# Peptides against a protein of PDB entry 9GMZ: the designs that were tried, part 207

Target 1, 343 residues: chain A of PDB entry 9GMZ
Amino acid sequence: TGFPLELLTRPATERLAYFENYTVAHPRLKEVYEILMRTIAEPAGASFIFVYGASGVGKTTLRLRVEQKLTELALPKLESDRARVPVVGIEAIAPESRYFNWKEYYTRALITLEEPLIDHKFDYGVRGISRDNFGKINVESKVVAPALRRALENALIHRHPDVFFVDEAQHFGKVASGYKLQDQLDCLKSLANMTGILHCLLGTYELLTFRNLSGQLSRRSVDIHFRRYCADSPEDVQAFKSVLLTFQQHLPLAETPNLVDHWEYFYERTLGCIGTLKDWLKRVLSDALDREATTITLKDLQKRALSVAQCQKMFKEIQEGERQLSETEADVQNLRSALGLGA

## One batch from the design tools (peptide; made by RFdiffusion4, then SolubleMPNN)

Design b2_p21_8_s2 (from b2_p21_8 with F2L E11K T12N A17S E18I)
Fold by OpenDDE base, seed 4:
Structure b2_p21_8_s2 (fold): chain B 343 residues (1-343), chain A 21 residues (1-21)
Amino acid sequence: as target 1 above (343 residues)
Amino acid sequence: SLAEQVEELLKNLPFDSIVEL
């Protein structure tokens, strides 16, 4: 079934919002979703989940859909426990300075954890944290990072989310010269240990550097690789074409565009990343709706495509990440062989 | 049971169906 035909009579804003909210259940998203949901339900002593993959593979979409589902499943419990937050998700910001801004991170985490819908005012035990008349948290400039950390620890313990999501978590790795990435991991590890809350870090292949820094983190982490679709796999090509077929049926236009016939061009400009594909189609749909166009043409696609130079840069970053994972798999096999464990 | 909790968590996926070729 395609989009609701009634959308053709609706404003451009409603038509765009329909496509923005539409999420294809593509095989890699489903696989990673199932692994992530199982790991959240049964952490088995894990304190961390690492979800890594190419930029634009769909990690933020995965996070938002898991947050939605965990919220839905928690609703019956939230009626009895009004202090509980089922899930919290933030995006880590790239530091403007040479150092990761922990003060900003803790502030954003507190603001997100304490959304206005929470009737029960929590006392953070920290002076200079207040709520405005709209329930929004205000943090005074005088509040130092260690105090914000204690406030976040107390809030996480009190609200007891099933998981704490940090998107773009590779930004924790942006340390100045002389600081160790280990110190950032020890801060995160301490937060997870003090709160008992499972942390899920989503990011690029730069998160692989976090695996090697602490044998203690490796013992308490679950790793999830969110793969792109590969053109050298017939199954992956079929899945990618099926995604294009689904999107063409769900573009709220009077004439259904033929995206599938251009699958190679879509693959060339997305590298098999469905998030990149969806964002491209959103931009093209917006342009088409603004012009009251009946369909999308190849020329409309070309106007909003990533440049070949952008794709070449992104592809190099992907190849380096995929190489590092392949080396890790080989190291595991070598370790098994050295232990006398069969292949 | 823990298994029942996992099955409930996996029930009704929060994304739309794919049209397969």
Scores: peptide ipSAE 0.258, ipTM 0.755, DockQ to the pose 0.598
Fold by OpenDDE base, seed 5:
Structure b2_p21_8_s2 (fold): chain B 343 residues (1-343), chain A 21 residues (1-21)
Amino acid sequence: as target 1 above (343 residues)
Amino acid sequence: SLAEQVEELLKNLPFDSIVEL
């Protein structure tokens, strides 16, 4: 069934917020969610989870829904353990300088661990880290990265989250000239080992470079591939059409637009990535609400679509990532065959 | 048990329904 019909009498902001908050339980999202939640519950000595897939596949949506769920599950325990944070999630920023800024990373992680205001004042033992009268963490500019790291280690130990999420984690790959990506991985590995906190890195297929660089990380990591829907799979096409049908019914407009009949055009401009689809429909819905339109037309969709050139670029990046995974799968099969284990 | 903890974590998906074709 569709959106609540009472939304048609509500402000455009509420109508947009309804669609924004609506998260279709599509097969790939369910699958990745189940694997991720099981791995968080039973890390089995893993220190890292890698969630990789195309840009716009829905990794940020997955993260936010897992953060919500872990928070909800922890609420009964938080009454007794006021120091605990159930989950922490940050987005890695692409540095303006060609180098990953560890000082900024540690500062953002500390701020995120301390918001919302937990009544338990923790002394980080680091001069120049303080809380204001509102309990907000303040980091003085003089505080150096090694001191911020120690503060973060202490905060993670004290707050003891079930997982630490880093979204857009491919930005760790932006190393300074002369530094090895290995040094970044060793830094992250050391942070996970010192704190005992499970780290989940979400990102593009560029995260495969992290997977392949350290045979020691591979032994302590779980890999989760968040696949797009493929047009050559009848099952994937059916799932993609079901997502379109669901969004069609949950657009808070007076007349239900026909999205399903345009599935090939939606596929062409999203590459089977549901996050890209959702963001496109949000933009089109916003435009329709601003015009007080009764429905969405193909012309409205075309106005907010990614260009063919953008889609071609994104598709090349996807194909390279999918190729690297297929080569890795073939290498595993070749290794098994060479070991006499069979295919 | 560990299995019960996993089942509790998987209870009630934080997603909205999908309409199947």
Scores: peptide ipSAE 0.319, ipTM 0.808, DockQ to the pose 0.621
Fold by OpenDDE base, seed 2:
Structure b2_p21_8_s2 (fold): chain B 343 residues (1-343), chain A 21 residues (1-21)
Amino acid sequence: as target 1 above (343 residues)
Amino acid sequence: SLAEQVEELLKNLPFDSIVEL
């Protein structure tokens, strides 16, 4: 079944919002979702989950849908435990000053954790953290990062989320000259250990540097590779075409565009990343709605496509990440062989 | 049980349908 036909008589904003909110249950998203939800339910003494994959593969979509689901599942229990927050999700910000801003990170985490609607108010034990009349957290500029960390530790212990999500977590790797990336990892490890809260770091393949630097984190982490679709796999090509078919049926336009016949062009300009595909189609749909167009054409698609140069750069970054993972898999096989364990 | 909690967590995907080719 396609989009509700009544949308054709609705404002362009509602038509766009319908497509924005539509989340195709594609195989890789389902697989990673299932692994992630199982790992959140059964951490088995893990303190970290690493979800890594290409930019635009759909990691943020995964996070938001897991946050939604964990919130939904917690609602019956939240009536009895008004202090609990089921899940916290933040995005790590790229630092302007080439070093990760922990003060900003802790502030954003506190603001996200302490929603105005939480009935049970918490005292952070830190001067310069207050709530306004609307229950919104205010952090005074004088509050230093170590104090904000203690406030966040106390808040995480008190609110006890099932998981703390950090999207774009590769930004923790942005260290100033003379600082060690290990110190950032030890900081995160200490936060997870002090709070007892499972941390899920989502990011690009740059996140693999965190895994390689700490043999202690590797023992306390679960790794989830969110793969793109590969054109050399018939199953992946079929899944990618099924996503295109689904999107063409759910574009709220009077005439259904034929996206599937252009699958190779869509693949060339998305590298098999469904988030990149959805964002492209959103831009094209917005342009079509602004023109009151009945459909979208190949020319409309081409106007909003990533350039070949952008795709080549993105593909190089993907290939390097996929190579590093393949080397790790080979190292495991070599280790097994060297231990006299069969391949 | 832990297994029942996992089944509950996996019940009803927070995604829309896919049309398979």
Scores: peptide ipSAE 0.322, ipTM 0.820, DockQ to the pose 0.615
Fold by OpenDDE base, seed 3:
Structure b2_p21_8_s2 (fold): chain B 343 residues (1-343), chain A 21 residues (1-21)
Amino acid sequence: as target 1 above (343 residues)
Amino acid sequence: SLAEQVEELLKNLPFDSIVEL
């Protein structure tokens, strides 16, 4: 069944919101979701989960749906434990400067931990952190990063989330010349160890650089590769076409567009990344709704497509990440063979 | 158990359906 037909009589905003909220249960999303949920439930002494994959593969969608599910599961316990937050999710900001802004990171994390629905006043033990009359955290400009870190450590211990999500976590890698990326990882590791809170870092293949820099992090991390769909795999092509068919049926337009017949063009301009596909279709749907169009044409798709140059850049970044993983897998097999453990 | 909670979690995916070709 497609979208509710009643949407055709609704405002463009409701029609767009329907499609925006629709989340296709595609095979790679299910697989990564299952691994992630199992790992959050049973971290087995892990302090970190790394979820890496192409830009636009759907990592943010995965995060938001896991946050929703962890919140839903915690609701019965939250009635008795009003101090608890089930999950915390933030997005790491790309620094305007050559340096990751730890002060901003700690401030955003604290603000997210103190959603206004939490009646339980917590004293952060830090001067210049207060709550307004609406319960919102206010951090004075004079509060320094080490003080914000202590406040965050105390807040994480007190709120006891099952996991702390950091999306776009490759931005921790934006370190100035001469500074060690290792120091940033040791900072994150120290925060996870001091709080006892599992950290999940979601990001691009740039996260592999983080994973490989610390043999000590490797012992306490779980790696989850969120793969794109590959055009050289018949199964992946079938899954990608099924996603197109699903989106085709869930575009709230009077005439169902034929997206599946254009699957190669969709693949060329998304590289098999479902998030990129969804965002493209959202833009095209918005344009169609604004002009009161009955359907979407190939010309409408072409107007909002990523350029070939953008796709070529993204594809080079993907190929480098996939290469590094393939080399690592080969190295593991070689090591196992050399140890006499078999393949 | 936590494992049973995970298995119960996995039954109700927080996703919409996919139409298979």
Scores: peptide ipSAE 0.295, ipTM 0.804, DockQ to the pose 0.679

Design b2_p21_8_s3 (from b2_p21_8, 7 letters changed)
Fold by OpenDDE base, seed 4:
Structure b2_p21_8_s3 (fold): chain B 343 residues (1-343), chain A 21 residues (1-21)
Amino acid sequence: as target 1 above (343 residues)
Amino acid sequence: SLVKQVEELLKNLPFDSIVEL
């Protein structure tokens, strides 16, 4: 199985778009997908799901595939309930200031909940929220954050999504004091409680700080670790090589590159993160298409690789996150042992 | 084979275009 051969006669834009949209169902993505889908279907009283892992592990890909699947599964029910949205997903923005911009967050969430395909007009009960002629939500600058929150609460209740996704959710944690971080968590917790909607926060290992701050969130949260592939695991190395083999078959080039022979170099410059690998190959493919090249070479790969210094920085951040998880697992085991529970 | 293992993994995830709502 490979790319459609007809793509070789198509414009560079179509060839690139094919590869951009192509997803590899690698073992870790499949595992986390199955856990996440099960948890969304049966939250068992959870109000939050935390999905954490390295930058570039593929969390956004996971979110988008879950959103797609939840939409597909909801289609037969949406014919009877035209007000329902099966899923909503937003990306949290890094705050320019020391404070998270809740006004922007609520505005983005409202805009995403109310995509043009929703025929059922909803009154948000807030002046200055309207739909344009295309059904897109417009929020006037005069609308304040507390009013936007009430509008979002009402919209979430009315649209009743199975889950509310927040990607890059570590940006809630970029507050200068633990007190301010607690306020952000209490705000999110209040939104989940008021709406009855399950929230899924996806982010880096910085999300682990959220687990430690609220003993009440821990009682109502499910944790999902999206692991990278590790070079010290033969199974992980085999999975990583399988991903490279799949990508080489789905690069719309006249000559299939042998990416697998360079697996160590790919591992060195991605740290076992498949999103980082995909983005790298996308850049290299774009360059190859711009040159009308028949294949990609090691020199083409090297030109678009992350620098050794970037990889070293990313690896330190990963090691710190993996260490914190290992310590947490050890603490749980120590607590169980101290309680007279078997390990 | 490595190819067969990958093809088996691919069967259970949506790979088509994301359905826009």
Scores: peptide ipSAE 0.035, ipTM 0.520, DockQ to the pose 0.066
Fold by OpenDDE base, seed 1:
Structure b2_p21_8_s3 (fold): chain B 343 residues (1-343), chain A 21 residues (1-21)
Amino acid sequence: as target 1 above (343 residues)
Amino acid sequence: SLVKQVEELLKNLPFDSIVEL
């Protein structure tokens, strides 16, 4: 089934919003979603989940779908326990300086944890944290990072979320030294241990640096690799073509564009990343709606495509991440061989 | 059909339902 045909009579803003909100449940997204949901339900003593994959693979979409599902599953319990928040999700900000801004991180986490309007005002036990008349948290400039941490610990304990999500978590790694990276990891470990709340870090392959730095994390973490589609796999190519077919049916245009016939060009400029594909199609749809166009042409696609140089850079970053994971698999095999465990 | 397989995959992920709180 395609888009609602009534959208063709609606404003361009409503037509664009339909496509922006439309999510394709592609096989790899479904697989990672099922693994993540199961791991959250049965963490088996894990304190961390790492979800890593290429930029534009769809990690933010995965997070939002899991947050939605956890909220839906919690609704019957939230009627009886109005203090509980089922899930908390934040995006880590890239540091402007050589140092991660923990004060900003804790402030954003507190704001996100206390939105929406929870009827029960929580006392953070920290002077200079207040709610305004609209229920929004205000943090006075005088409040220091250690006080904000204690406020967040108390709020997480009181609200008891099933998971705390941190998107773009590779931004924790953007520090000037390996020592500071370890301190940041120890800070996150301490927060998870003090609160008893499961943390899920989503990020690029740069997140593997966190995995490799701490042999203690390996015992208390679950790893989830969100793979792109590979052109050397017939099954992956079929899945990618199915995604293109779905998107062409859900573009709110008078004439259905033939995206599937151009699948190789779409693959070349997205590297098998569905988030990159969706963002490209959103830009092209916006341009088509602004021109009151009836369809999308190859020329319209080419105007908004990533350059070959951008794709080459992104592909090199993907290959390096995939190589590091393959080396880890080889290291497991080498470890087994060295232990006298047969292949 | 390819379309039917994709439609079955789509039905199994939560759509953005506006959870009216």
Scores: peptide ipSAE 0.032, ipTM 0.510, DockQ to the pose 0.065; fails the geometry check
Fold by OpenDDE base, seed 3:
Structure b2_p21_8_s3 (fold): chain B 343 residues (1-343), chain A 21 residues (1-21)
Amino acid sequence: as target 1 above (343 residues)
Amino acid sequence: SLVKQVEELLKNLPFDSIVEL
């Protein structure tokens, strides 16, 4: 079973859109999805979920799939409760300055909470927040961050999402000082506590530095490690090859390319990160469709691959993150042993 | 309707099983 053969007669844009929307349910994604869904359903007094892993591991795909599922589960209730939003998902923007732009964060969160489809319009009690004729929120430039925060707190309370997602959450850590980072954590903690809304921060291993700065967040957070596939694990190699096999069957080309035979090259240039793999294949597919090619060659793959220098940089960042986690696991074992708890 | 747009969003994100080797 592969792509619908009818796509071969369709425009390149539709063929590319098919592959873009295609999502492989790979083992690590399924595992993290199940853990995340259970944690959202039963947070057990947690205010935060941290999902960390390599860049391009598939965190955004995980978020979108969880948002989809939470929305599906909420549909029967949304018919009766038209004020409810089942889930809110935003991406944190990298600050242009050494300061996180809280005004922009609150504005984007408010805009996302106020999708045009929400029939139940309420006033957030903040001057300079209005709705246009299309129901979109307009925030005047004069509105200050504390006022936007109050508006967001009110919006989150009234819309009562099951979770608030922040993708690329490592960008909260991109601040000039540890004190300001603690203040930012305290701001997020206060928002979660004031609204009663569970926050899920998705990010790279840089999120661990942010997570470790608050010993108070540690007591009220669940950590989920979204691991890459490792070439030293036969099971992980087999899973990675199965992902390649699945993608090759879902590339809307006249001739199925043999991606599996090149698995080592795919692994070398993705570091076992399926999001990086998908993005690479999407670029190569786009080039193939533009030239009306029947298949994808190794030369086509090489033209759109990440450079060895990019992969080496990404791999150093991964190794540092994996090292920090391994040290933390060893520290837990040492603590248990010191407490007289069996290993 | 919100339901139809959600259903369309749901259709646009297929979560397909891996073909095992």
Scores: peptide ipSAE 0.152, ipTM 0.694, DockQ to the pose 0.233
Fold by OpenDDE base, seed 5:
Structure b2_p21_8_s3 (fold): chain B 343 residues (1-343), chain A 21 residues (1-21)
Amino acid sequence: as target 1 above (343 residues)
Amino acid sequence: SLVKQVEELLKNLPFDSIVEL
C-alpha cells in the first residue's frame, strides 16, 4: 500500500509532514526494537541499556517508536495513576566547553519529564524551580547543578518511567580525558541507582568507549548493536532494496519514482544507513514539492546527496566501530575456548 | 489531557511493514 492518494490535493506542508512522520519497519529496526522492548520489560537487574550504531542508522526513529509503544501500553494505567509518566526521552547536547553541562542536562530532563499537561503537579522542594501559568517548568539561572539533580531524582521517583532515554549520548564522552568520561558514567550510574529508573543511552560507536572504561557498568548494562545494511551481504542488499521500494511508494507525488533501479547510488551515499536515506529523500521531496513536480529524478537526488568526502569520513567512523565490535566478539570466543565452553 | 494529545500524535505516526521485493 502506498501513501493516501488524497494527499495529492493537500498543501505541500501536509505532504511533507506525512513523509517526515512515516517510518519503514525495516528488518534491523524491527530486530533492535524487539530486543529493546523486551529488555525494558525485563531488565533483569540492568541499570543501563546501550544502543550503538552508525550515525544516521535510525536510532532516533527507534527511540520515538519505543516511546510511542510504551505510552500506548501505559494508557490504561495512566487513567488511575495520574502521577505516572511511562517514558521520558531527551537528546544530549554537545558541550560548548570541554566539560559536559550537567546543569543544562538536568534542566532539559526536568522540563521533558514535567510536561505541562500532567494533572498531578509535584513540588520539587527546590527554590528557583517554578511553573508558569501553563504549567511549564521554569528554572532560574541561580539554581545549581546539585539542586537540579535532587529535583530530577525526586521527579523520576514520583513519575516512575519504565525507561529514561538519552539520545546522542556520545556527547557525554566529549571530554578532554578518558578519566573525565568515567566520572560522567559514575554520575549517570548514581542517578540510575538512586531513582531505580532504567537508563537507555543511544549513540554512535563512540559509546563503545564507555564500555571499555567501566567494567562495573558492563555488569549492569545490556548492549544492543544497531547495524547498518552491508553491500557484501546478499540478504542486506535485498533488505535495502525493499526499503527503497517502500519509500518510493510513500513519497506523496503524482508519479511514483523508481528508486530501486538506483540502489547502488543510494547505497554509495548512505552506506546502508536508513536514517541517512530518509533524510536525503525528505530533502529531495521538499524540493520537488516547492517546484510542484510530479516525480523525483536522478538529477534531483544528486542535488541533495551527501558529498563523497562526507561519505568517506562516515565510512571510516563505521569501519572503526565495526572493527572494535569484531575484536570484542573474538575476545569472547577466545575466552569461551580457554574456559573449555567451546565456540 | 496529555495522554489524549500524545495518543492523537501517536495515531498520526505511520509505522508500516516493509514491502519485500
Scores: peptide ipSAE 0.165, ipTM 0.702, DockQ to the pose 0.230

